# Designs tried in a protein design run: peptides against a protein of PDB entry 1LOE. Part 35

Target 1, 181 residues: chain A of PDB entry 1LOE
Amino acid sequence: TETTSFSITKFGPDQQNLIFQGDGYTTKERLTLTKAVRNTVGRALYSSPIHIWDSKTGNVANFVTSFTFVIDAPNSYNVADGFTFFIAPVDTKPQTGGGYLGVFNSKDYDKTSQTVAVEFDTFYNTAWDPSNGDRHIGIDVNSIKSINTKSWKLQNGKEANVVIAFNAATNVLTVSLTYPN
Target 2, 181 residues: chain A of PDB entry 1LOE as posed
Amino acid sequence: TETTSFSITKFGPDQQNLIFQGDGYTTKERLTLTKAVRNTVGRALYSSPIHIWDSKTGNVANFVTSFTFVIDAPNSYNVADGFTFFIAPVDTKPQTGGGYLGVFNSKDYDKTSQTVAVEFDTFYNTAWDPSNGDRHIGIDVNSIKSINTKSWALQNGKEANVVIAFNAATNVLTVSLTYPN

## One batch from the design tools (peptide; made by RFdiffusion4, then SolubleMPNN)

Design b1_p12_7_s4 (from b1_p12_7, 8 letters changed)
Fold by OpenDDE base, seed 2:
Structure b1_p12_7_s4 (fold): chain B 181 residues (1-181), chain A 12 residues (1-12)
Amino acid sequence: as target 1 above (181 residues)
Amino acid sequence: SFFDNLKTQLNV
């Protein structure tokens, strides 16, 4: 059984184990996905391929990831779309369509995408987001249209702790977000 | 497959 692990406590200017795409960069020991302007997208990929699912055998690995993030979104209209933690094929490229969080390009299910993402969505897109218009956490499987969502009350400018775990035995993906206090 | 039978749980 193979196990891959990595941890980044401080994001350096020359982070060797990350591949930056789009406008993603590091500053003040943090990963910054976008510039503070409109129409910008950035991503950061772990530099080494990770065996999560095997197309030949169908086997899927257990995995768990945790991270801390801060979002400044004082309102619901003059803000960006949010961000995602995602798993995609090694040749994945950033997507520039508005509202697609730099990962997807359609609300239609596309099995060829082979991409799963956990979204932390701060902008209501009428075409695919939950009708209540709430900021939300969603699970996206081969589409920007989430298969499951839950309203999320953003604490503006505060650090949120996230844990994403997948249990291969039960096929359950669990996402937990908390604000330490 | 992973994509076909993924189950989810969201804790917020």
Scores: peptide ipSAE 0.698, ipTM 0.966, DockQ to the pose 0.834
Fold by OpenDDE base, seed 4:
Structure b1_p12_7_s4 (fold): chain B 181 residues (1-181), chain A 12 residues (1-12)
Amino acid sequence: as target 1 above (181 residues)
Amino acid sequence: SFFDNLKTQLNV
């Protein structure tokens, strides 16, 4: 079975294996998606296409990805919209910002999007987010309206470890988030 | 398809 992998321990100022979109950039060896201002969208794509699903056969590869993120906010209860890890077509471009996280354009299912995202959502959008208003992790399939969510307590300034795994045999996408420190 | 058959598990 063909296997491909990549790892980025530190993000440098000349990170050639990433394609930056919008306001995404690197600083202090971190990938920063947005500036700490309103109305900004930033994305970073792995520069080489990875064959995950085949539109012709419907076959899907197993995949596992892990990353660490930090959200800093001046007030732990006053944060922006959050961010996503997403898989999209190779020619993907930034989409609607704000609550759409730069990845989607609608709460309605749009099969043409061909996008799956794991959202780490820190802002309650009444139109599509869970009614309890909690910050949450969500799995989004061709829509900003998650097919599954779970409440998540943001630890401001703390490193969160994320593992996202897909098992093609069972069609199960597993998302795990921990605060190890 | 992938999109139609996806199941999920969230561990927080």
Scores: peptide ipSAE 0.657, ipTM 0.963, DockQ to the pose 0.821
Fold by OpenDDE base, seed 1:
Structure b1_p12_7_s4 (fold): chain B 181 residues (1-181), chain A 12 residues (1-12)
Amino acid sequence: as target 1 above (181 residues)
Amino acid sequence: SFFDNLKTQLNV
């Protein structure tokens, strides 16, 4: 078996191992997806293809990723729409914005999407989000409608630590979020 | 497939 890894501690102005899409860019050593402007989408892709799953054999690799994020909304009581960590085909392009987070196009299951995402969702969309209206973490498989969610209290402007791990032997995707500060 | 068999655990 082979192992691929990468680490980005500081995001530079010319980050060669990232492909920026939409409004995504780097500033002050941070990857910035959006500027809190209405109806915008920003994405960043790791530039090298990674063998996560094999469509022919069905084999899936173990993987673990960790990152720190900050949501810095100008108004903590009005925050939309959140962001995702996602895995998608190598030729992926920005998809529908707004509640679809630039990653999906439908609340219906679409096997042709071949996309899995961990969403950090700050805006309640009545058509697919949990009815309690809470901000939440969700796991999205070929649909913006999550297969599982858990309520999450956003700490605006604070750094959150995220760990996402997939165990191929058990097919379990584990997502952990903490506010250490 | 990966998509069909995925299970989840969320820790917040």
Scores: peptide ipSAE 0.664, ipTM 0.962, DockQ to the pose 0.825
Fold by OpenDDE base, seed 5:
Formats: C-alpha cells, structure tokens, sequence
Structure b1_p12_7_s4 (fold): chain B 181 residues (1-181), chain A 12 residues (1-12)
C-alpha cells in the first residue's frame, strides 16, 4: 500500500511544495489565499500529484487532512465568500470567483469537473446556499450547490481547527471543526 | 464511483 504524507508548520516565502494560483501567497509564515480586496481568487495546490481515486477501477484511497485557519474580517457582518479545501484534477486552474469560491462554475451537477470541496462559506448566495442564510460548512461534489451543509458560527480572528477524513470502505467523508480557544 | 456514492458527516 502506497502512502503519501506531508506537513507544513510554517509557510515560507519560497514554499517549494506548493503551487500558488491567482492571488495566493505566503506572509508571516502563513498561507494567505487573498488580500482584503474585492473580486480576487487565490489558490494553493500541493505540488506533487496524489493518488486518491482510480478512474479505471473506481478504487479510492483513505485520506485525512488537518489544518488551522483564521478568518479575520474587518467587519464580521460584512465578510467575503470564504474558502475551500478541495481535490481536483492535476491540471486544475482557478474557476469562477465570488460565491463559486474559485473552484466551481455552476450550481448544476457537472461530472466533468471531477472536483470535491469542503467549503467554509461565510456569504449567503440565494441561488444555492441553505435558505436560513447561516454561515455554514458544506460538502460540494461537482457543483457549488452542496450535497450537505451545517450551520457554523464564525469566530472572527480566532483559530479554527479542521479535520477532514475519508473512509474508503464506507465512502464517508467526515468534516470536524472546533474552536479550541 | 467516488462522486456518486459519497456520504457525509459534519461535526461543528
């Protein structure tokens, strides 16, 4: 069984194992997806392709990822769209910005996208987001319209711990978010 | 396929 793993504790200015797309960059040892300006998309890809699913056999690998993020908005009631952790084909490029989070182009299911994302969505888009208008965590499969969502209360400026795990035997993707402090 | 059979659990 092949296993691939990596860990980044401090993000350097010349981080060789990341491919930056759009406005993504590193500063003060942190990965920053966008500057605090409108209409920007930033992405960072792990530079080495990872074998997650096999299109021939349909087999899927187990995987687990963990990260810490901070959303520090100038106004907690007037924030941007949020961000995603996503898995996409090797040649993936930035997609539509804004509510599409730079990873999708449609609310309609598009199997050619071959993209799955966990969204941490801070902005209510009437056309596809849960009708209660809550900020939420969602799981997106080939569409910005989530297959599942759960309300999430943003703690502005605080560190959130995330764990995303996929069990190939059960086909269950588990997302956990906590604010330890 | 992976995309068609994905199940989810969200813990917030």
Amino acid sequence: as target 1 above (181 residues)
Amino acid sequence: SFFDNLKTQLNV
Scores: peptide ipSAE 0.680, ipTM 0.964, DockQ to the pose 0.833

Design b1_p12_8_s1 (from b1_p12_8, 5 letters changed)
Fold by OpenDDE base, seed 4:
Structure b1_p12_8_s1 (fold): chain B 181 residues (1-181), chain A 12 residues (1-12)
Amino acid sequence: as target 1 above (181 residues)
Amino acid sequence: VSLSATVDLRNI
């Protein structure tokens, strides 16, 4: 079976296997997407393209991604928008910021986006977010409007563990988020 | 917290 894997335990200042976009950078061995300021978008891409789907054979890859993140908001009652893990075309560039999380440009389904994202959304956008107003995780396909969401309580400044798995046999994408500490 | 959805990567 064709397999590609990588692991980054500490992010260095010259992280060679990442492409930084916008305000994304590394500091103190952490990948930092944005500072706590308005109107910023930061992204980091794995530098090598990954083969997810083979149109000739029809084969689709299974994958598992795990990471730890911290959201450090200056005020837990006045937070920014959150972030995503995403899969997009090889030439992807930063998209609309704010509630679009730098990954999408529309709440309407847009096949030209060719983007799948798992969002960790800390800001309620009336136009597309779940009406309960909860911070949430979501699965986004070609739209910032999630195809499914789950309420998530942000633990400001705490480390969250995330596991994202895709089962090609079932086409099920699964997201798990825990605060172990 | 866990979440799942069906995503057809062949038709993205």
Scores: peptide ipSAE 0.751, ipTM 0.975, DockQ to the pose 0.954
Fold by OpenDDE base, seed 5:
Structure b1_p12_8_s1 (fold): chain B 181 residues (1-181), chain A 12 residues (1-12)
Amino acid sequence: as target 1 above (181 residues)
Amino acid sequence: VSLSATVDLRNI
């Protein structure tokens, strides 16, 4: 069985195993997707292709990823759109910003996107987000309109721990978010 | 907070 793994504890100024797109960069050993300015999109891709599934055999890989993030907004009631962890084709480029999180272009299912994302959505977009208006985590398949969501209370400036796991035997993608402190 | 969904990566 083929296995690929990587770990980045400190993000350096010359992080060779990441491809930075848009406004994404590193500072103070952290990966920063956007600055505190409007209408920006930043992305970072793992530089090596990951073999998630084989179209010839139908085999699909199990995977697990974990990371810690901080959202630090000057006004906790006036925040940006959030961010995603995503899987997309190797040649992927930034897509529509704002509520589309730089990953999608449509709320309608678009198979040509070939993108799966876990969103950490801090801004309510009435056209596709859950009607309760809550900040939420979501699982997105070829659309910014999530196939499932869960309300999430943002703790401004606090570290959140995330674990995302995929079980190939069951096709279940699981997301866990906690604030340990 | 936890969330799950069925995703068929072979048909993405």
Scores: peptide ipSAE 0.773, ipTM 0.977, DockQ to the pose 0.950
Fold by OpenDDE base, seed 1:
Structure b1_p12_8_s1 (fold): chain B 181 residues (1-181), chain A 12 residues (1-12)
Amino acid sequence: as target 1 above (181 residues)
Amino acid sequence: VSLSATVDLRNI
């Protein structure tokens, strides 16, 4: 059985196991994707490739990831656009910004994307987001249009705890978000 | 808040 794991408690200025893209950087021991400035995209990739599945055997890995995040927007009534946790090909580059969260380029299913993402979406895009206009978490497969969503009440400036788990036996991806404070 | 979906990683 092959197992890969990593943990980053404090993000340093020269974090060797991360690849920074766009405006992504570290400050005050935190990974910062963007400042609250329009038209910016930041990403960070784990530097080592992860073997998710084997095309020869068909075996798929179970995985679990956890992290905390803070969205600290200057105006709690106008927050855009959110962020994702994503899995993509090793040579992935930043994609379309704004409502596409720097990870996708289309609301239509695009096999060539080869990307799965969990979105934490703070901005309602009428073209693809749930019609109720709520901020939401979503599971995205090769499209910014989520295959499933759940309303999420953003607590601006507060730490959220996230757990994302994938069960290979059932193919079920589960996301849990809580605010302990 | 919890959310789940079926995702076939072999066919992404």
Scores: peptide ipSAE 0.784, ipTM 0.977, DockQ to the pose 0.964
Fold by OpenDDE base, seed 2:
Structure b1_p12_8_s1 (fold): chain B 181 residues (1-181), chain A 12 residues (1-12)
Amino acid sequence: as target 1 above (181 residues)
Amino acid sequence: VSLSATVDLRNI
């Protein structure tokens, strides 16, 4: 069975197994996606291609990803859009359109993006976000309009633990977010 | 908080 795994506890200044895009960089052993300014986007890709499914056999991989993040969003208006964990083709490039989390490039469904993303969305975009205006987590398939969302009570500046799991037998992607402290 | 959805990675 083919298996790929990696673990990054401390992000170094020359992290060899990451490809940085846009404003993404490391500082103080953390991965930082954006600068604290307007119109900033950054990404980091795992440097090795991951074989998610085999077109010859049709077999799809199971996977589990876990990470910890901190977001500083003390209000709901003068804040950035949030971030995603995403899976996309190897030649994926950062997208700069506002509200699209650096991953999508329009509000429309786009099959050609071939992208699955889990969003942690801190800004209400009227055109596509849940109408209640809550900060939310979402599962996105080729679209910034999530196929499912759930309200997320952000604890500003606190570490959140995330686990994202995909079960190939059921095709179910599961996201859990907790604040342990 | 948890969230799930059905995603067919073969047809993304």
Scores: peptide ipSAE 0.792, ipTM 0.978, DockQ to the pose 0.933

Design b1_p12_8_s2 (from b1_p12_8, 5 letters changed)
Fold by OpenDDE base, seed 5:
Structure b1_p12_8_s2 (fold): chain B 181 residues (1-181), chain A 12 residues (1-12)
Amino acid sequence: as target 1 above (181 residues)
Amino acid sequence: VTLSATVDLRKI
């Protein structure tokens, strides 16, 4: 088996292993997807293709990713849409913004998207989000309408630790989010 | 908070 790994502790101004799209950029050694400005989408892609599965053999890779994020909204009750960790085709470009998080274009299942995402959704979109209206994490497969969600209480301005793991033997994708003390 | 789902990447 082959293994690909990368680690970015400090995001520099010349981060060669990332492809920045839209409003994504680095500042103060942090990756910043968007500022507190309406109607913006920022994305960052790992610059090298990741071999997740082989269509010829059917072999699927295990993977794990971890990151720390901060959402710092000027008003905790008036926030933007959130963000995703996503896997998409190598030539992927920013998609619909707003509630679609710059990654999807439809709430209907669209296999042409070829995209799986973990969303950290801070804004309730009535048309597809869980009816309880809670901020939530979700697992999205070819649709902004999650196949599963769980309520998540945003701690504004605080660092959240995320671990996303995929077990190829079981096809189970697991997301863990914590706010450490 | 922990969330999981079954995802078949071969069908995506």
Scores: peptide ipSAE 0.790, ipTM 0.979, DockQ to the pose 0.953
Fold by OpenDDE base, seed 3:
Structure b1_p12_8_s2 (fold): chain B 181 residues (1-181), chain A 12 residues (1-12)
Amino acid sequence: as target 1 above (181 residues)
Amino acid sequence: VTLSATVDLRKI
């Protein structure tokens, strides 16, 4: 049995276990992915590769990750796209196409991306988002078009708690988002 | 809110 774990309570200016991409940086002990301007994309990767599954044995890891985030999106039109938690190959690079959350590069399914993402989407893109136009969370597999979504009522500027769990026995990925009382 | 989906990581 092998287990890998890490915890970052306060993000420092010289965070050695993170690789920053694009506009990602740390400030006030928080990880900040974007600047408060148009056409900004930023990412942060855990610096050590994680063994998700073993091609020889076929064994797949269970995992649980938790984090807290804040988004400022006071309206539905003059705001950015949101963000993702994602798992991708070690050589993954940020993508700058609008609406693709810095992770995908087209509206089509692309197996070559080898990326699974949980999106927290604050902007309605008619071409691929749920037709009700709601802000939503989604599970994305090699595509910006989510395999499943659920409406999410954003509390603007408030801290949201997220837990993402994967059960290898069932292959079920579960996302929970709550706002503390 | 809670969301789930079946994902085979070996097939990604």
Scores: peptide ipSAE 0.805, ipTM 0.981, DockQ to the pose 0.960
Fold by OpenDDE base, seed 1:
Structure b1_p12_8_s2 (fold): chain B 181 residues (1-181), chain A 12 residues (1-12)
Amino acid sequence: as target 1 above (181 residues)
Amino acid sequence: VTLSATVDLRKI
């Protein structure tokens, strides 16, 4: 068996186990993906490759990740576009911004993407988002069009706790989001 | 809020 684990409670200016892409950076011990400026994309990758599955044996890893995030938009009624937690090939580079959240390029299923993402989507894109127009969390596989979504009420400026778990025996990915207050 | 989906990582 193989196990990989990491924890970052405070993000430093020279965080060696992260690769920063685009506008992503650290400040005040926090990882900041973007500032409130249009047409920007920021990403941060864990620097060590993770062995998720083995094509020779067919074995797939279980995993659990947790994090806390804050969206602090200057205007609570105008918040775009959200962010993702994602798994992609080791040589991944920033993709299309805006509603594609910097991780996808199409609403059509694209095998070449090789990307799984959990989106925390604050902006309604008519072409692919749920028709109710709600802010939502979603699970994305090789497409910005989620395979499943659930409405999420953003609390601007408040800390949200997230747990993402994958069960290899069932192939079920589970996302839990809570506000402690 | 809890969300789940079936994802086959071997087919990604």
Scores: peptide ipSAE 0.801, ipTM 0.980, DockQ to the pose 0.963
Fold by OpenDDE base, seed 4:
Structure b1_p12_8_s2 (fold): chain B 181 residues (1-181), chain A 12 residues (1-12)
Amino acid sequence: as target 1 above (181 residues)
Amino acid sequence: VTLSATVDLRKI
């Protein structure tokens, strides 16, 4: 079977296997998506296209991705919107910022988006987020309105470990987030 | 925290 893999332990100043969009950049061996200011969107794309599904054969790839992230909120009571891990068409560009996390433009299902995302959402948007107001992780398909969510307690400034796995046999996407430290 | 959902990538 066809297999593609990559690993980035330390992000360099000229990380050639990433395409940076918006305010995304690397500093101090970290990928930094946003500045701690209003109205910024930063994204980083793996530079090589990934063949995940084949419309002709119906074949779908299994995949597992893992990463560690830190959210540093200047004020725990005045946080930004969060971020996503996403899969989108090869020509994808930054989309609407704020609550749309730079990857979506609608709370309504929009097939033209062709985007799947795992959101780590730190800001409550009344129009689409879970009514309990909790910070949450979500799975988004062609919409910022998640098809499923789980409450997630943000630990400001702490390292979170994430594993995202897709099982092609069951079509189940699984997200695991832990704070091991 | 663990979250899962059914996602048919062929229909996206």
Scores: peptide ipSAE 0.773, ipTM 0.978, DockQ to the pose 0.946

Design b1_p12_8_s3 (from b1_p12_8, 6 letters changed)
Fold by OpenDDE base, seed 4:
Structure b1_p12_8_s3 (fold): chain B 181 residues (1-181), chain A 12 residues (1-12)
Amino acid sequence: as target 1 above (181 residues)
Amino acid sequence: VELSATVDLRKI
C-alpha cells in the first residue's frame, strides 16, 4: 500500500514543505493564518501534491490528519470568521474572504471549486450558516454551505485538538474536536 | 465535538 505522511511539530521561518498564501506566515514556531486585523486571508498548503483518488481504478485513499489550533480573538464578543482544513487543486489560490474563509466563492454547489473543507466557523452568516447562530464545525463540499454541521463552543485562546479521518471504504469523513485543557 | 458526513471524493 502506498502511503504518504508528514509531521510538523514546530513551524520554522523557512518551512520548505509549506506554501504560504496571503497573510499566512510562521512566528514563534506556530503557523499563523491571519493578522489581528480585519479583512485578511491567510493560507498554507502542503508543498507536495497528494494523490487522493485514481480516476483509472476508482481507488480512493484513506487518510488521517491531526492538528492543534488556537483561535485568539482580542474581543471574545467580536470575532472573525474562523478557518478551514481543505483539499483543493494543486494550483489553488486564495478565494473569497470573510465568511467564505478564503476557500470558497459561493453558497451554491460549484463543481469547478473542486474543494472539500472542514470549517471551524466562528461567525454567523445568515445566508448559509445553521439558523441557531451557533459557532460550528462543518463539512463543506464545493460550497461554503456545509453538507453537515455541529455546534462548537469556541474557547478563546485555548488549544483545540482536531482529528480528521476519511474512510475510503465507507466514504465517511469524520471530524473530532476536543479541548483537552 | 464529533461530526461526520458522506463525501465521495471521486465526484468533487
Scores: peptide ipSAE 0.780, ipTM 0.978, DockQ to the pose 0.962
Fold by OpenDDE base, seed 3:
Structure b1_p12_8_s3 (fold): chain B 181 residues (1-181), chain A 12 residues (1-12)
Amino acid sequence: as target 1 above (181 residues)
Amino acid sequence: VELSATVDLRKI
């Protein structure tokens, strides 16, 4: 059984195990995805491909990832869209369409994207987001329209802890978000 | 907040 792991506690100015896309960069030892302006998209990819499943053997990997993030979104209207943790093909490129969180380019299901994402969505898009208008976390498979969502009360400017785990035996992806402070 | 879903990674 093969295991791949990595940990980045301090994001440096020359973080060689990350591929930066769009406006993504590091500052003050943190990964910063966007600038505080309109129409900005940034991404960071782990530089080594991850073997998720093997088409020959049918084996599927278990995985767990954890990270801490801060979002500044003091209101519901004059804010950006949020961000995602995502898994996509190695040649994935940033998508600039508004509301698509930099990973999708259509409100429709698109098998060709081959992307699974966990979204942390801070902007209500009437065309695809839950009708209650709440900020939410979602699990996205090849579409910005989540297969499942849950309301999330953002604590503005506070650190949130996230754990995302996938159980290959059950095919269940779980997301946990907490504010420890 | 906790969320889960069934995802078949072989089908994405």
Scores: peptide ipSAE 0.806, ipTM 0.980, DockQ to the pose 0.964
Fold by OpenDDE base, seed 5:
Structure b1_p12_8_s3 (fold): chain B 181 residues (1-181), chain A 12 residues (1-12)
Amino acid sequence: as target 1 above (181 residues)
Amino acid sequence: VELSATVDLRKI
């Protein structure tokens, strides 16, 4: 079984194993997707292709990823749209910004997207987000409209720990988010 | 907070 692994503890100014897109960059050893300004999308891709699904062999990979993030909004009640962890085709480019999080272009299922994402959504978009209006985490398949969501209380400026795991035997994707401090 | 869903990557 082939395994691909990488770990980035400190993001350098010339991070060779990442492809930066849009406004994404590194500063103070952190990956910064966007600044606190409107109409920006930033992305970072792992520079090497990974084998998630192989149509020739029929193999589907197990995977686990973990990361720590901080959302620091000038106003806790006036935040941007959030961000995603996503898996997309190798030649993927930034997509629609705003509520589409730079990853999707439609609330309708679009097979041509070939994208799976875990969203950390801080802004309520009436057209597709859960009706309770809560900030939430979601699992998105070829659509910004999540197949499942869970309410999430943002702690502004605090570090959140995330673990995302996929079990190929069960096809279950799991997301864990905690604020340890 | 924990969330899960069934995702068939072969159909993506």
Scores: peptide ipSAE 0.795, ipTM 0.979, DockQ to the pose 0.931
Fold by OpenDDE base, seed 1:
Structure b1_p12_8_s3 (fold): chain B 181 residues (1-181), chain A 12 residues (1-12)
Amino acid sequence: as target 1 above (181 residues)
Amino acid sequence: VELSATVDLRKI
């Protein structure tokens, strides 16, 4: 059984195992996706392709991803649009910004996207987000319209811990978000 | 906060 793993505790200016796209960059040992300015999309990809499933055998990989993030918005009552952790084809490029989070182009299911994402969505888009208007985490499959969501209370400027796990035996993707402090 | 969903990666 093949196993691939990586860990980045401090992000350097020349992080060789990341591909930066759009406005994404590193500063002060952090990966920075945006700088809280209008109409920006930043992405970072793990530079090595990962084998998620084998079309010949049908085997699917288990995986666990963990990370810490901070959203530091100048105005805690005006925060847009959020970010995603995503899995996409090796040649993936930035997609539509704004509410599409630079990862999707449609609220309709689009198989050509071939993208799965966990969104941390801070802005309510009437056309596809949960009607309660809450900030939320979501699981997205080939669409910005999540297949499932959960309300999430953003703590501006605070570190959140995230664990994303996929169980290939059950096909269940699980997301855990906590604020330890 | 906990969230889960069923995702078939072979159909993505």
Scores: peptide ipSAE 0.808, ipTM 0.980, DockQ to the pose 0.963

